Peptides against a protein of PDB entry 5TUV. Designs and how they scored, part 103

Target 1, 107 residues: chain A of PDB entry 5TUV
Amino acid sequence: KEVIDRLRYLKAEIEDLELKERELDQQKLWLQQSIKNVMDDSINNRFSYVTHEDICNCFNGDTLLAIQAPSGTQLEVPIPEMGQNGQKKYQINLKSHSGPIHVLLIN
Target 2, 107 residues: chain B of PDB entry 5TUV
Amino acid sequence: AQECQNLEVERQRRLERIKQKQSQLQELILQQIAFKNLVQRNRHAEQQASRPPPPNSVIHLPFIIVNTSKKTVIDCSISNDKFEYLFNFDNTFEIHDDIEVLKRMGM

## One batch from the design tools (peptide; made by RFdiffusion4, then SolubleMPNN)

Design b2_p18_6_s3 (from b2_p18_6, 8 letters changed)
Fold by OpenDDE base, seed 2:
Structure b2_p18_6_s3 (fold): chain B 107 residues (1-107), chain C 107 residues (1-107), chain A 18 residues (1-18)
Amino acid sequence: as target 1 above (107 residues)
Amino acid sequence: as target 2 above (107 residues)
Amino acid sequence: QPFKFTLGEPFHYKSKDI
């Protein structure tokens, strides 16, 4: 009886947790849509940028490239392999499907 | 007994997923707040300057930041339409998304 | 397998010198 009662309790709790998880999934989707709507607003879009100073304040001591590309742009980083010259190849492949890519050297 | 144990494991797994989803949701909330703060900052700054920033002085969202050593040699191949980029580095690099940058900016 | 990312989704990458 004790085991049976525990099983019933656990099954009921799991059902409640399933409901909670679905609620969180819905909230995530709604929030993502909200963010998209805010970012796609014409006025907000006009002011959705950072400056060189902003970036420099966030990083130091390195070469910094800022790469602006449309959302949905595909970024691939192959596993480093030895090149023909004996040097490891570190690569970034970017492919945009909806607009141009812009690159800025920050420092 | 085994069934009870299996359900307890499942219960715990679901609890952990819920916790993770709650954390992710909080991050999205912070992301939205950060973006709104960024927009407000930029609007105010442009009002004070009475002009928009120069076109090539800002990085529009969405973007990524690539940082690498100052000694790293970077080669870039660009398509004619600028929709495809291939970056070659002779050393390691890091990539940061715009969300991380906004966090570092304190937005 | 190469690492694949989509802009608009949170990510961070550090090159692995393996």
Scores: peptide ipSAE 0.436, ipTM 0.893, DockQ to the pose 0.860
Fold by OpenDDE base, seed 1:
Structure b2_p18_6_s3 (fold): chain B 107 residues (1-107), chain C 107 residues (1-107), chain A 18 residues (1-18)
Amino acid sequence: as target 1 above (107 residues)
Amino acid sequence: as target 2 above (107 residues)
Amino acid sequence: QPFKFTLGEPFHYKSKDI
């Protein structure tokens, strides 16, 4: 029956798509590891930086803070709440577990 | 018929997920290329200058950029070991990761 | 609940009034 044939076809295609998705997952892991290896290389690490000029060229005139921290540093942004003085509080919480955090005022 | 429709929905869901994963892989490739280009640029620049940049003039990866109005008042609380930071803003802000910055730099 | 991010993973955030 046509319906039965369509069902069989769809099931087979879904199975093929599952295989494709697993392949992509493996490729993602490989690329992530490759990037990590490149960044962890001593020479590359030495030159893995941007300048104040680089940042200024990317943004248009607001106050800019550059926050450098180790990979894996946790960042939290709470939902804005009213402060004691009736002013809304906007916050960023940073927590590093593997090294210090450095903050630079760009402008 | 209903079973066919269910499988077609599942098929389409998987196809969309695969498409998203393919896009993510492309972004990872571009990220790696951008990083390599950054390293090459900096190596060349330091060779031409015959010295490394001053320590406080560069921002090492990984980093984030926080931008806010020049009128925004920013308060910062820092732990003794500089592993924890609390930023308080009296107005809204934006956060950009280093990957976005590298893209904006044209790396 | 607060928004949580990890450095090293791609993200962008805008704090806005609700």
Scores: peptide ipSAE 0.428, ipTM 0.895, DockQ to the pose 0.859
Fold by OpenDDE base, seed 3:
Structure b2_p18_6_s3 (fold): chain B 107 residues (1-107), chain C 107 residues (1-107), chain A 18 residues (1-18)
Amino acid sequence: as target 1 above (107 residues)
Amino acid sequence: as target 2 above (107 residues)
Amino acid sequence: QPFKFTLGEPFHYKSKDI
């Protein structure tokens, strides 16, 4: 009886958890759309930038490249492979479909 | 019973997924707040300066930051329309999204 | 397989040596 009751309880709880998970999924979609709307707003878009100083304050000691590209730009980082010259290849491939890519050297 | 144990494992798995989704939602909320704070900061700054920043002095969202050693040799191949970029590094690098930058900025 | 990202979506990447 105890086992049966436990099973029933667990099944009921799992059903509740399934509902909760679906709720969270919907909330995520809503929030993602909200963020998109906020970012796409003309005024917000006009002021949606950071400065070189901002970046320098976030990072130090290394070479920093800032790459600005349209949303939806595809970025690919191949698994490092040994090149023909015996050197490992570390690469970033960028492909934009909606606008140009801009690169800035920060330091 | 084995069935009870199986359901308990499933319950725990679902709880962990829910926890992860809740965390992801919180991150999205923080992202939205950070973006709004960024916009507010920039609007205020431009008002105080009575002019927008020079175009090449700011990095518009969305962007990524690539950081690598100062000793890393970086080669970049660019398409004529600047829609495609190939970066070659002779050493390892890291890529940070704009969201992480905003977090580091304290937005 | 290469790592693929889309700008506008959260991501972080650190290249690793083989």
Scores: peptide ipSAE 0.426, ipTM 0.895, DockQ to the pose 0.873
Fold by OpenDDE base, seed 4:
Structure b2_p18_6_s3 (fold): chain B 107 residues (1-107), chain C 107 residues (1-107), chain A 18 residues (1-18)
Amino acid sequence: as target 1 above (107 residues)
Amino acid sequence: as target 2 above (107 residues)
Amino acid sequence: QPFKFTLGEPFHYKSKDI
């Protein structure tokens, strides 16, 4: 009897959790679209930037590359391997499909 | 008993998944807030200055920040179509997205 | 295998010296 009751309880709870998960999924989709809409707004787009100072304040003691590229740009970092000169190569591959890539050297 | 245990495992799995989704949703909310705050800051700043920031002094979203040692040698190659970029480093590097930058900025 | 990311999605990467 106790086991049966526990089973019923668990099944009911799992059903409730399924509903909750679906709710969260929908909220995520909505919010993602909302963010996209906000960022795509002409006024917001005009002011959607950070300064060199902003970046420098976030990082210290490093060479910084700011790479601006369209959303959806693919970034690949291969596993470091030995180069032809015997130096281990660390690299970033970028592929944009919808616009130019801009690179700024900071610091 | 075994069925009860199976359902409890399932319950826990769903609870963890929901927790993760709630966290992701919260992050999205914070992203939206941070972006709106950024836009507001920049808009206000430009109003006070009565001019936009100088070109090449700002980094437009979306962007990434690559940080590496000041001693790191960086080489950049651009594809013929100018849509592919290859960055070569002689040392390790770190990549940060714009969301992290906005967080560090306190937006 | 190479690590792949898409700009516009949250990510953070620190290269490993393997």
Scores: peptide ipSAE 0.438, ipTM 0.895, DockQ to the pose 0.843

Design b2_p18_6_s4 (from b2_p18_6, 9 letters changed)
Fold by OpenDDE base, seed 2:
Structure b2_p18_6_s4 (fold): chain B 107 residues (1-107), chain C 107 residues (1-107), chain A 18 residues (1-18)
Amino acid sequence: as target 1 above (107 residues)
Amino acid sequence: as target 2 above (107 residues)
Amino acid sequence: QPFKFTLGEPFHYKAKDV
């Protein structure tokens, strides 16, 4: 009887957790849409940028490339493998489908 | 009973997943706030300067930052339409998204 | 397999020597 009661309790709790998880999923979708709407606003979009100084303040001591590309741009980083010359290849592949990619050297 | 144990494991799994989703929601909220703060900052700055920044002096969202050693040799192959980029590095690098940058900026 | 990212989604990458 104790085991049966525990089983019933757990099943009921799991059901409640399922409802809570669905609520969180909906909230996530709502927030994502909200962020998208805010970013797509014409005025906000006009001012949605950072400066070279901003980037320099976030990083130091290295070469910094800023790569601006449209949302949805695909970025691929292959697993480093030995190249034909015996050197490991470290690569970034960028492919945009909606607009040009812009690269700025910060440092 | 084994069934009871299985449900307890399931319960715990769901609890952890819910916790993760709650954390992700918090990150989205912070992202939205950071973006709004960025826009406000830039609007104010441009008002003070009475002009927009030069087009090549800012990085528009969305963007990524590639961080690598100053010793790293970087080669870039660009398509004619600038829709495709291939970066080759002779050493390791790090990639940071714009969200992380905004966090580091204190937005 | 290569790491694949889509701009607009949170990510962080550090190249490591295997």
Scores: peptide ipSAE 0.383, ipTM 0.890, DockQ to the pose 0.887
Fold by OpenDDE base, seed 3:
Structure b2_p18_6_s4 (fold): chain B 107 residues (1-107), chain C 107 residues (1-107), chain A 18 residues (1-18)
Amino acid sequence: as target 1 above (107 residues)
Amino acid sequence: as target 2 above (107 residues)
Amino acid sequence: QPFKFTLGEPFHYKAKDV
């Protein structure tokens, strides 16, 4: 295949791919907003829960904590570092700004 | 030609990004479907039971599941308003979001 | 850098020993 023709083809294809990528980006934003709207609906929100049984069926053998908090709650997991006692730190930091955090022990 | 090769690399990179974006969109669609199915399930269940579940028997969205060994020691510090939590673990843990749980539930 | 998440957004985390 002639190099010049290949170059022209590639450039045209890349342009088409750019358009496709932008389309997908817009679709993502639309869908994200749609999901938010569905979840924020009063009726849907009333029934937006899982049971302890649901969780137990999904996980086996370990300690399970369920942490419920408002959307927008910040969760931070620091990189494990050595503590003062020479023990690695494994931590979860949670900060809610709009409501209380609830923790449930599942098993 | 080198230019042709460069464009081919770029083309491939864009194709991979598009593939990733398409996958992400599919995940969002599945998320929305799963949520709707969850709501329907719960509505039906409450209708059959003729009452809502006890408040502490369910986990409302959004939530996370922390999974750790049964041997892991967990310490928790809570603010007075329960808006801030600090969890300390003496071992590693995993965090799963509610979306993953819904997937595992088959929603 | 610590991992930072916002509830309501998809994420998964696994702590690893190094």
Scores: peptide ipSAE 0.402, ipTM 0.892, DockQ to the pose 0.890; fails the geometry check
Fold by OpenDDE base, seed 5:
Structure b2_p18_6_s4 (fold): chain B 107 residues (1-107), chain C 107 residues (1-107), chain A 18 residues (1-18)
Amino acid sequence: as target 1 above (107 residues)
Amino acid sequence: as target 2 above (107 residues)
Amino acid sequence: QPFKFTLGEPFHYKAKDV
């Protein structure tokens, strides 16, 4: 009896949680589309940039590379492997499909 | 019963997913606000200066920041069309997206 | 497995020696 009641309760709660999760998924999609629309606006796009100073203020003490690429550009970081000289290799692979990639040395 | 225990585990899993999705939604809202603030800042700055910044002095969104030690040796291979980049590092590095940069900027 | 990201989506990465 207790087990049966608990099962009914849990099943009902899981159904409610499923509805809540779907609602959140829809809200996420809406927000993502909203952000995209805002960023795609011609005026907003014109002013969607940061300066070298902005970047330098965010980071210190290291070499900084700024890599600008179109939305949808793929970034891959392979698992570090041992190189021929016994040193680990650290890599970044970038592939753009819609435009050129631009790299700037900031620091 | 085993079924009851299974449903309790599932319930907890769904609750955790919902929590994560709620946090992600909050981050998206903050992202949108940060972007709008960035645009407003830049518009105001250009109005005050009565001219746009030089093209190579700014980093347009979307972008990433790679930071590594100043001692790190960096090699870069670029395709002819600049659509593909391969970076090799002899030491560890960090990658930060533009969203994180905007956060660090206080946008 | 290699880490894969798409620009426009939030991410952070730190290379590890381990």
Scores: peptide ipSAE 0.402, ipTM 0.893, DockQ to the pose 0.881; fails the geometry check
Fold by OpenDDE base, seed 1:
Structure b2_p18_6_s4 (fold): chain B 107 residues (1-107), chain C 107 residues (1-107), chain A 18 residues (1-18)
Amino acid sequence: as target 1 above (107 residues)
Amino acid sequence: as target 2 above (107 residues)
Amino acid sequence: QPFKFTLGEPFHYKAKDV
């Protein structure tokens, strides 16, 4: 029956796709580790920065804050809520575990 | 048959997920390339200047950029410990990661 | 629910009025 043959074909293809997905997951893991190694290299780390000019060239018309923090720092943005005076509150919560946080006003 | 249709839906779901993972891998590759280009640029620039940039003139990775209206009032406080920051805004804001910045820089 | 992410991971956020 054609339906039976189609079922068999689809099941076999899904198994192949499972293998492909696992391959991609492994590749992602290796690539992430590679990026980490490159960024953690002492020479690369020394030169891993952008300038104020770089940032200004990327954005215009707004106030820009640059927040530098250690890798692994956690950031939370709560849902905006109404404040005590009826003003909506917008907030960023930042938590570092391994080093200081630096804030720079760009413009 | 209904079972064939169900498997075809599953097949398509997996194909789409695989496609997304392939795209994410490509983004990681570009991220690594951009970082290496940034490092090379900065090394060359410091060689030409014969000195490193002033400490507070650069933003080290990893970082985020927060942009908001020029009219937005921003309050920043440290809470609980010196590694925890609270930012309060009286208006909406946007957050951009360092990866996006490197892309905008053309790295 | 609040948005949470870790520095070093790709992320973009825009706070909007609701």
Scores: peptide ipSAE 0.383, ipTM 0.891, DockQ to the pose 0.915

Design b2_p18_7_s1 (from b2_p18_7 with E1G E3S Y13H E17L)
Fold by OpenDDE base, seed 4:
Structure b2_p18_7_s1 (fold): chain B 107 residues (1-107), chain C 107 residues (1-107), chain A 18 residues (1-18)
Amino acid sequence: as target 1 above (107 residues)
Amino acid sequence: as target 2 above (107 residues)
Amino acid sequence: GPSGEPKKYTLSHLGLLE
């Protein structure tokens, strides 16, 4: 009797949790679209940038490259392998489909 | 009894997923706020300066930051497509996205 | 720290997506 009641309770709770999860999924979708709309706004887009100073304040001690590319650009970091000269290869592959890629040396 | 245990495991799994989704949703909210703060900052700064920043002094979103040793040799090649870039490093590197930068900026 | 692990990303409207 107690086990049966517990089973019923658990099943009901799981149903509630399922509803909650679906609600969160919809909220995420809505928010993602909202963010996209905000960023695609002409005025916001005009001011959607950081400065060299901003980057320098965030990082120190190393060489910093800033790579600006359109949304949707593919970024690949392959498994490091030995190069022709015996040097291990470390690579970044970028593929853009909608616009140019810009590279800036920060420091 | 075993069925109760199975359902309890499932319940806990769902609770954890919900918690993760809630966290992800909060992160998206913070991202949107950070972006809006960035835009507001830049708008205000340009209003005060009465001019936009120099083109080469800013990095437009979206972007990534590549951080590597100052001793690292970096080579960049562009494919025939002109939208494909290959970066070669003779040592390891770190990649940071614009979200992380905005966080570090305190946006 | 520096990374040498294979990864694939897509630049979204904000941030990298795996």
Scores: peptide ipSAE 0.400, ipTM 0.895, DockQ to the pose 0.499
Fold by OpenDDE base, seed 5:
Structure b2_p18_7_s1 (fold): chain B 107 residues (1-107), chain C 107 residues (1-107), chain A 18 residues (1-18)
Amino acid sequence: as target 1 above (107 residues)
Amino acid sequence: as target 2 above (107 residues)
Amino acid sequence: GPSGEPKKYTLSHLGLLE
């Protein structure tokens, strides 16, 4: 009887947790859409940028490339492999589907 | 009691997922706030300067930052598809998204 | 980045998404 009661309790709790998880999933979806809408707003979009100074302040000393690309651009970093000359190759593959990619050398 | 144990494991698993999702939601909220702060900053800055920034001095969202050594040789190739880019590095690099940059900026 | 694992991302309004 004790085991049965425990089972019932656990099942009920799990059901409540399922509801909570679904609620969170919906909230995430809503928030993601909200962010998209905010960023796509014409006024916000006009001012949705950072400066070279901003980037330089965030990173010191190394070569910095800023790559601006449309939302939805695919980024792939393959496993480093040996090249023909025996050196490891490090790569970034970018594929944009909706617009040009802009590359800026910051420093 | 095996069934009870199974349900307890399931309960714990769900609790952890819920916790993770709650954290993710909080991060999204902060991202939205950071973006709004960025927009506000830029609007105010342009108002004070009475001019927009130079076109090539700003990086529009979304973007990524690639950080590598000053000694790293970088080769950029555009494929037959004008929207496909291949970056080759002779050394390691780090990638940072715009969200991280906004965080580092204190937005 | 320098990891030994292949990584694929999608650039979005929410940053890099796996």
Scores: peptide ipSAE 0.405, ipTM 0.893, DockQ to the pose 0.598
Fold by OpenDDE base, seed 3:
Structure b2_p18_7_s1 (fold): chain B 107 residues (1-107), chain C 107 residues (1-107), chain A 18 residues (1-18)
Amino acid sequence: as target 1 above (107 residues)
Amino acid sequence: as target 2 above (107 residues)
Amino acid sequence: GPSGEPKKYTLSHLGLLE
């Protein structure tokens, strides 16, 4: 009977947790839409940028490339493979569908 | 009592997912705040300068930052599709998204 | 550093989406 009681308790709790999880999922969707709306606002969009200085302050010591692309751009980083000359190939593949990709060398 | 054990495992899994989702929601809220702060900063800066920044001096969202060694040779090619880019590196690199940059900027 | 696993992302207003 103790086992049965434990089972009932666990099942009830799991059901409650499922409800909570769904609530959180809905909240996430709402928040994501809210963020999108904020970012898509014409005024906000106009000022949605960072500067070279901003980037330089965030990183140091290395070559920094900034790649700006439209939302929805696909980014692929394949597993490094050996090239024909024995050099590993480190790659970034970008595919945009809605606009140009801009590349900036920061330093 | 194997069934009890199974349900306890599921319970724990759900609890962890809920915790993660709660954290993700908080992260999204912070991201929205950071973005609004960025916009406000830029608006203020442009007001002070009485002009927008030069077009090639800023990086518009969304973007990524690629960080690699100064010694890394980078080759960028555009495929037949104008929207497809291929970056080849002879060494490893790191990718950071705009959200991480905003965090590092203290937005 | 680079991951040993292939990564695919989508750029969005919410950063990189897996």
Scores: peptide ipSAE 0.395, ipTM 0.894, DockQ to the pose 0.609
Fold by OpenDDE base, seed 2:
Structure b2_p18_7_s1 (fold): chain B 107 residues (1-107), chain C 107 residues (1-107), chain A 18 residues (1-18)
Amino acid sequence: as target 1 above (107 residues)
Amino acid sequence: as target 2 above (107 residues)
Amino acid sequence: GPSGEPKKYTLSHLGLLE
């Protein structure tokens, strides 16, 4: 029957897609590890920076804060709420576990 | 048959996931290339200048950029745990990661 | 655009992770 043949075909195709998806998952893990290794290299780490000029060229007309923190630092932006003075609260919470956080005023 | 329809839906779902994962892999590759280009640029720049940049003149990866109005009042509080920071703004702000900055820089 | 929704991120080696 046509339906039976279609079912058999679909099941076989889904199995192939499962294999493809697993392959992509492994490739992602490999690339992530590769990126980590490249960035952790002593020479690359030494030159892994941008300048104030770089940032200013990317943005204009506003105040710019650069926040440097270790990998793994947690960033939270709560829902804006009304403050005690009747002003909305806009917040950024940062929690580092492995090193200091540095803040630079760019503009 | 209902079973056939269910499998066709599943097949399409897996195809979309695979497409998304392929796109994510491409993004990771581009990120790695951008980083390598950044390192190369900085190495060349320091060679031409015959010196490294001043310590507080550069922003080391990883970092984020906070963009807000020049009229925005910014307050920063540091907890007893020196690894925790709270930023308060009296107006809205935008957050940009280092990947976006590298893209804007043309890396 | 300007931030107005609750979000949580983690700094990775490159970029923010949700």
Scores: peptide ipSAE 0.398, ipTM 0.893, DockQ to the pose 0.518

